# Designs tried in a protein design run: peptides against a protein of PDB entry 6GMG. Part 292

Target 1, 331 residues: chain A of PDB entry 6GMG
Amino acid sequence: DSDDRVTPPAEPLDRMPDPYRPSYGRAETVVNNYIRKWQQVYSHRDGRKQQMTEEQREWLSYGCVGVTWVNSGQYPTNRLAFASFDEDRFKNELKNGRPRSGETRAEFEGRVAKESFDEEKGFQRAREVASVMNRALENAHDESAYLDNLKKELANGNDALRNEDARSPFYSALRNTPSFKERNGGNHDPSRMKAVIYSKHFWSGQDRSSSADKRKYGDPDAFRPAPGTGLVDMSRDRNIPRSPTSPGEGFVNFDYGWFGAQTEADADKTVWTHGNHYHAPNGSLGAMHVYESKFRNWSEGYSDFDRGAYVITFIPKSWNTAPDKVKQGWP

## One batch from the design tools (peptide; made by RFdiffusion4, then SolubleMPNN)

Design b2_p23_4_s3 (from b2_p23_4, 16 letters changed)
Fold by OpenDDE base, seed 5:
Structure b2_p23_4_s3 (fold): chain B 331 residues (1-331), chain A 23 residues (1-23)
Amino acid sequence: as target 1 above (331 residues)
Amino acid sequence: SEVDAYNKSELFKQGVLNRKKRR
């Protein structure tokens, strides 16, 4: 129960973190120690490190979403989401494939759909778009200039996003970002902002009016990216977990991973920061832990989820929550 | 892979699959 959630205490600004625990491609630590690292590495505003505020610690305490929340500065809205789906593979496998032994038709279709998503290509698409957006932001001092630049960039690249309407999350994302409007943030100056990326894992079978099979095994048609743009309509994502397929089985509603704005060209070498659950040191769940995972470890996900989206949002350039380079673990 | 399987199992044991959202 969320009633057991506790806000981690403040950590002294100059306290160095203890070493992270390495574990086969990821590094892990307790939330309190992550706060220490965060203060040393990611807390900087205008070049000066800051103590994580009580509000930020409270956000962080919510678990995996808390990591993205504290680093992005807002609760994830997930409106500007990208993925990659191989339609030909999906159709071919449905036509020529068959259920495995003991696998129902619904399980088969759900699995085939899941396997038809390419996490790496989805991530690449998000990075591509973020780069375009960053170029559009660079010298734009009002939203109109930003939008004009964005359209020009898209036209030059012959990108299908140029055909999105003005009300699309793609074009409205910046103006809907609270930190863009803040005096100490963007102050309505696009050139003070940069695009950042996080990822969400979730379940496709969330429609309560659909069949039980879709809720249990996935909805093969749900949350597919639009052709050409890669945009995913996230409006139907209501954080509903997968339905149990057997007695006693339970699934988690979502997972969030923070990437930020790393410049590492090799996707496999990028670091994703995420948490396990809300901080409950006195409860059954225990203390929250934070993980820094390589892309392989992050993108693999869990059986709880059959969709992965890569979401673009914006933060002020004055924040250091999304540095060019992220070092896994400590030291 | 074996490493991936190990990671998944260890993460499960560590309570990674016990996530809660903001209400």
Scores: peptide ipSAE 0.027, ipTM 0.681, DockQ to the pose 0.047
Fold by OpenDDE base, seed 3:
Structure b2_p23_4_s3 (fold): chain B 331 residues (1-331), chain A 23 residues (1-23)
Amino acid sequence: as target 1 above (331 residues)
Amino acid sequence: SEVDAYNKSELFKQGVLNRKKRR
């Protein structure tokens, strides 16, 4: 916890947002104004607008992760993560390519690995799986029914996920969701829940026992999706940032972007909501800002990260934090 | 871009100070 982090004050439920600032394809606003938008657009429970609670404002104040936290209702666990990696591209480029001028071999390999991930395909895989899960949730009034439906759906699609263990993050994700068990949430009824998606950017070179080069330039073999399923083993993600490659250089440990359950078929038109840093209006960092970015802007990431994962979790259908359509900015 | 540079610096500070893990 940061000593200078401050919980944003409550905003009146009827207060309308100020216009967002457009910037490089993104819409930007200060966190207080996002709270206003959130209350108008995303706060609804059973169709009724809600003031963002102190707890929710506290969660939000943590920055990029806070946006996902407040909208998903839980701190991200990242257990059910998907990505897409082009193994052939990686091998071919590694074999036939060459380091750039001034680029080390390790740097070259790390870069090639990073470039071999397809963010769009990874996102598409997550959406596909979320759709399957949503179908399985329909009319399932207990977990057993949900799991049976899920297995049937996967079998029908000949999806490799059907072979996952019953205790895997894939099958256990629903029962491990706090809002599923809440009386005013799922109330243990799968049909009251829906799958949602967020994304995490992070660094591959997190193994402290590995070479310094991997920590600096990436581990080409780390956090690759499993063939067939697209599942990424996130167990080794310890929120360790990239190691500096030069004096004075520093990197952040992660970034989170909230997608929810948008139905826009064109990935490039989807909106991703994320924050820059924790809210410190009286500190050196200043006030937290919230960004609503198009997929292209989000998926570009930063040099701090060489991995992107798309994670599935669940929220109650009664929540409006993941609407079918998300509008960028305000108005 | 200028925005990217700003975001990077801000994210860095967040990452250092706001490491929260779900237990």
Scores: peptide ipSAE 0.027, ipTM 0.678, DockQ to the pose 0.177
Fold by OpenDDE base, seed 4:
Structure b2_p23_4_s3 (fold): chain B 331 residues (1-331), chain A 23 residues (1-23)
Amino acid sequence: as target 1 above (331 residues)
Amino acid sequence: SEVDAYNKSELFKQGVLNRKKRR
């Protein structure tokens, strides 16, 4: 599916970016120029700028997932995912609402389910949990200490996550992070790590054994957050796109947006970085572009997707891929 | 809205193309 993908060439470390192009609230640039910005702003390891390596450039070249990949240091596993679903709204709309003109029952139910997710509350839940995790990490010098701190924090807040199994993605996420184990990363020291957030958009109707209607219009019951915790079981996400409803129609399998660890309290002012497609400058798709979008732009998503999840992972504090403040565009 | 405008633009069309599939 990416046979014509090309790894962007190296950019000199001292090369400054060209100005980004504003586009409907987004800042847009070609991938090569993003590499220049990344080297100036996000590449720092222990305070030193780094040239994006060939490996990192290769990761980046995969498109939207590549942006999250290069900044998180690993391919997204999506195991620790959060969302918010308004069950009352869903039930009420199903009961009292009606399909639009020409809308089938399946289309109606799928749409109502999609609209019953609250992206802002889902994002806020992830930020809340990330904050708790960061407090648990702060003075923990081994995993046991981290886990103990985490449980204490959750107990103090009466958070339902305290009841999760020790083997759950919630408690196992840190030890399953490659950079945590790396000598130049966490070196098995939780206090050297911090929680970061990215988001994934995907399709709910991925069960091939389900009805065609669910595959075309969404599965209203799929990928809902667990009550109390907000955790989404992502185990059934197989990157299967929405099924076409007409001949020649096709949908994209997923979208990823990188948030990192911004401290901006106003969700609407947070910046999300994402790519359009894999880099194919000599192919039909063309060069990869990178977008820096405000939350409103990101959270809106596309018709290709009816689910959004906010995922927590970890990076070393020595990396600057998740700074407190992200400036949209260049300069 | 700005989002709506983006969704209707050619840039949007370019942004909703093939992405890497996880193996």
Scores: peptide ipSAE 0.030, ipTM 0.687, DockQ to the pose 0.079; fails the geometry check
Fold by OpenDDE base, seed 1:
Structure b2_p23_4_s3 (fold): chain B 331 residues (1-331), chain A 23 residues (1-23)
Amino acid sequence: as target 1 above (331 residues)
Amino acid sequence: SEVDAYNKSELFKQGVLNRKKRR
């Protein structure tokens, strides 16, 4: 089906977007119209509006991941991921709860595990860490200074992340960011970079050596955050979708939502930008649509997924793809 | 980065760069 993907055409730089359409509490538009909005609102480099390049349009055409890709400047690696899991709730529900009518034990355990993740607390943890990183970046003109600042901030807050290995994704994330090394990006100057956040929804039961029940109903033990740090080991995420539970059933491989660096303190008022599928205007899937959702709508997810992670990466401060305030829809 | 390039290439080969149709 990937053969049906088409790169959206260029939009004139001065073309204004058409109004977005309300859809289930979200703002929705076709990808071409999102490009128009992106050029007006998010395209600025060093304060100058830019036309979305052919390369960026091609990235965007990949759907939900494309939205994160074009705004972060790189394909998501998902190495620095956070979540929150309530172990006490999980244990209590397993002990005192019971399967619903017609629900298997494996299905019950998978559901209870899914419900034991707290998306809001996971998001909060990522924002907390991003704030610490931003403070560490602010006056650091080389990586050594950044790392020293980061360690100091973590020590002051008695944060468990201070105990991570120097080679951990937490400490290596900045130097592994392409835009940090680019001349027109960070130019190896941490103070020119800022931390940003996106989210990924995915399936826990991806291990092909595990039971069929785990692949169908979830693996209760997979992709849990480490206590204290909230870090999720994403190394086993290979974008494998949920296994069908009935003939003809199919599930989506993943979903990505872009948050950036919004300063809105109320999580429920934050805006998340995501796409439905790759752009196939002449194919069965049709044109790609872009959604701007409130946190409640984003975090609800779909039955295709039982895990959510909030990932930190970095972009140059000169980019406007992660503004302090994001307005939902147009106008 | 090299890691990013590798991941992109592998994901592309596997056809998993894009999301399938939503149910």
Scores: peptide ipSAE 0.035, ipTM 0.737, DockQ to the pose 0.082; fails the geometry check

Design b2_p23_4_s4 (from b2_p23_4, 14 letters changed)
Fold by OpenDDE base, seed 5:
Structure b2_p23_4_s4 (fold): chain B 331 residues (1-331), chain A 23 residues (1-23)
Amino acid sequence: as target 1 above (331 residues)
Amino acid sequence: DEVEAYLKSEQFKQGVKRLEKRR
């Protein structure tokens, strides 16, 4: 069925979007109309509107990941990921809690682990780190200066990230960003880049060597953040979906939401942009839709997923794909 | 280039699309 994906056609640069429609507290539109909005609002390079290129439209057509892809300029590698996990809550609930009626031990443990993650705190941690990174970027004209600034900022804040290895994703993320190296991007100048955030929802039980129960109900020990830093090792995420628990049941492999660099201090008022599926206007899935959701709607996730990570990457400041303020819907 | 390596990986090939219609 992968053969049904279609690249949305080009939209004239001057074409205004049709109004978005409300959908369960979200603003929703078809992908073609999102392209129109994107061209009006997010397409700016060095202050000039741009038509979404064929390549960008192709990236976008991949669905939820496509929204993050087109706005970040690269396919998500998810190397620099953050989460928040309450270990005390987890241990206490496992010790003192009981499975619900009809719930197996494995289901119980998986659920308790899922509930021990705090999406809001994870998001706040990512924002905190992004802020530190942005300060480190601001006056750095080479990578060495950036790294020195970053270490200094972390030391001043007594942040545990200061103890990370120099080869860790935390310190290597900038140099591994293609747009940083591009002449019309960062041009190897950190001060031309800014940190941005997206989120990924995924399944914890991806280890094929583990028990079937973990694949069905979650692996309570998988993808936990490191204490102090909040860093999540994403190396084991292979985009493997949850295993079905009943005949005919199927789960999606991931969900991506784009936040960018919004300055709204209230997490609940932040807007997350995401897609439902790949664009298949002539297929069974139909046309791709794009959603602009508030944090509550995004962070709620689906039963398909028991992990949420907040990932930091970088884009050139000349791009307008991550503005300070995002307005939900149109107009 | 870690990014290039990722784009060529099986992980990338497996993680390119969402297959379920959601609202």
Scores: peptide ipSAE 0.103, ipTM 0.801, DockQ to the pose 0.084; fails the geometry check
Fold by OpenDDE base, seed 4:
Structure b2_p23_4_s4 (fold): chain B 331 residues (1-331), chain A 23 residues (1-23)
Amino acid sequence: as target 1 above (331 residues)
Amino acid sequence: DEVEAYLKSEQFKQGVKRLEKRR
C-alpha cells in the first residue's frame, strides 16, 4: 500500500505562526504552523534563524517521534533512559491489595506495576543526571576529559552511575551522537555539546516468548530501573504494542515527548512537545498536529503504555532546539 | 536503513492511527 505520509511544504523563513488553540489543557496547532514557530524560535544556529530543511521536514512528518527527531537531530535510540520505581509500594500493593471486580490476577499485577512508577521522580532523575553531564561537558575539550570530569562529578555526589561499565550507554552516549562528530556541531569537542531530555511511553509486555497475559496486561518485571542508578535497560524495547484483549482492539506502539533543556525548576510548569500521527493531509488520518503540553498532561500517558522513560541525548550548544525557556503555544 | 523501513512499515502506521483518535 502506498505510504500516504507527506512531507510538509517549506514555510517562508519570516512567516509568523498563527495562534495555537487550546486542546485538553494543551496548546495545539497543525504541523505547518509548528514549522513556522520552529523557524522563529527553535531554528537558530549560532544565533541565526534557519528555514527547516526538506530533510528536517521529512523527519518531522513521522509524528510524535518526528518532533523529537527534528529537535535532537537524530532518530531516538533510547539507550540512556531513566525511570523511578517504588519497589516497596509494588510489594505492598501486591500483598495487601486486591484485584478490582472483573480484574484478572495478571491484569491486577500489571496495573500495580504501572502505578508503582513515578513519572515525576523519573524525570527529576534524568534532569539530575543531565546536569551532572553538562558540568562534565563544560570545560572538556576531548572525550577523555569529559569522561574524567564525569567520573569525578559522580564520585563527588556518591552517585551509583560511577560504577557503570565504560561501555555502558551512560559513558558511550556522547561518542555515539552524530552531531558531536560533525564539523558544524560538536566537532569532537564536548564543551560544544549539551545534554537534552526527551520521554518515551511504551508497553512492557513485548516478549513474544512470554505469556499472553503479560502481553495483554503488562510484564510487571520488565523495564524497571536499576537500583541506585535509575537506568532502564531499553534493549528489549522493539516498539511492539500492547496485545489486544478483545477482537478489534488495537494499541499504539509508542509516544515521544520533547523537553530539551528547560531550566524551569517546577516540573509541572515544564513544556513537552509531541505529535499525534504522521502527516497525511490527503489521507484518512489527516494533517499532523503538534501539541505543547504541560508535564501533567504529558506524564498521564495512555492505556496503550505502562512504561515511561526519560532519555538523555546530546545536541550542539549552537542549536536552539532546546532553549532554557519554552513558551507554550503562540503568541 | 532499518529505522526508515520501520517508520514506513504498516506496523508503525497502524500504531500512529490509533494515537490520533485520542489527541
Scores: peptide ipSAE 0.086, ipTM 0.782, DockQ to the pose 0.368; fails the geometry check
Fold by OpenDDE base, seed 3:
Structure b2_p23_4_s4 (fold): chain B 331 residues (1-331), chain A 23 residues (1-23)
Amino acid sequence: as target 1 above (331 residues)
Amino acid sequence: DEVEAYLKSEQFKQGVKRLEKRR
């Protein structure tokens, strides 16, 4: 099948968006209209509106990942990921719980594991770490200063992240950010950067050497956060979708949601921006749609996924892709 | 580029295609 993906056309810089439509408690619009909103609200570099470039429009056209891609400035690497897992709940439910009618043991264990993740606490952990990083970035004019500040902040908070290796994704994340090195970005100055957050939904049962049951119903032991740090080892995430449990069933490999750097303290009031599929206006899939969802709608996820991670990356402060306040929909 | 290769892969295409059924 020919790649029916099409790069959305350029939108005039001054073109205002059409109103978004409500969809299951979310604000929804077609990708072209999101580009219009993006140009009005998120496009600013050094305080000046910018037309979304062809490259950025191409990134966006890739669907759910495209929203995070265009706003973060890079394809998601997902190296610095956080989650929260209730081990006591998991153990207790496995011990005292029972499979539902028609539910296999493997299905039961997979479900219990999924339900033992706390999306809100995972998000809170990521926000906490992002805040620490942002403090460390302040007044740091080289990477060494940033790292020193970061270690001090972690020590002051008695945070287990202070024990991470210097080569860990936690400490290497800034230096590995392309926009940090760009002249019109960070220009190797940490104080010009800020931490931002996005989320990824994915399947735990990705190990091809594991049992079919784990691939179908989840691997209860996979992608758990490390105690104390909340870090999730994402090295085994290869974007492998859930295996079908019945004939004709198919699952998606991932979903991405963009949060940025919102300052809203109430998690339930935060806005998450994501897409449905790649842009194929002349294909069977149709045009890409962009959704702005509240945390509740985002964190609910789909049956395709049994893991949610909250990932930290960095963007230049001069970019407006991660404002402190995000308004859902238009106007 | 590893990213480019992934974006062109059938795995990526199939994953993205299936999202439309829910959204």
Scores: peptide ipSAE 0.091, ipTM 0.784, DockQ to the pose 0.296; fails the geometry check
Fold by OpenDDE base, seed 2:
Structure b2_p23_4_s4 (fold): chain B 331 residues (1-331), chain A 23 residues (1-23)
Amino acid sequence: as target 1 above (331 residues)
Amino acid sequence: DEVEAYLKSEQFKQGVKRLEKRR
């Protein structure tokens, strides 16, 4: 029942978190304890820790998307998304492979498509692009300067993104970031902003006009990255979950994981922060829990999803929600 | 607000509820 969501109460600014507990290779804690950690570690504005506001606590209370929401400062729009897809592997497996015992053709094709995505390469691409963007931001004091710098950086690297339309989410992402325009944020100064990354897991078979098989087993052609750029058109993602394949079965519509701007070069050592469900301490679901997972745990995903996108957005440099290093758990 | 409406929808709630069973 939608009425069971509760905004977590305020935590004292100086309250230290309790230790996290291990859970399936992840560090886990209840949402209230995450708020305590957040205030100690991630809340800083201009070097000063802040109490999580009621608005931020409300955002957080929405579950898996809430962690990304509170740390990015906006509800995820997912417009600037990257992935990696091995077209040759996909074609080869379809041609030379065969369905498993009991597997339908549609199920086989959906599985092969899912397995043709490389989460690590997708993440790497997003990090590469974020790095380029950050270089373009560093000395730019207006949007025009940022865009010029960005094009120059892309040209120097012979990156296919240089050929994107000026209206592309790639070039418009900064302009469309609310915190960029805020007086206490970027104040329209690109050099005050930095690129950050989060990830979304979702289902490919969301087209209601497509076959039932695609809705149940995936749409092999949906949400593929464009060659050269790695950009994924997310316009068709309407947060529709996978269709049940058996009676009583149900799937989740999405999962979000926050990475931020960690500088750890080894992808396997990066930490991803995410939630389980909305906060319902008095409801059947119970209290929201927050997880800090290594990339291995995050990228594994669930059977609910057959796509993983890595999305770039921006936050003010004055925020500490995306530090260079993230420590898993507490202490 | 479309986002707010979605977040409060039964679809969203049902989707979020099912993640708990696997985590």
Scores: peptide ipSAE 0.087, ipTM 0.792, DockQ to the pose 0.362; fails the geometry check

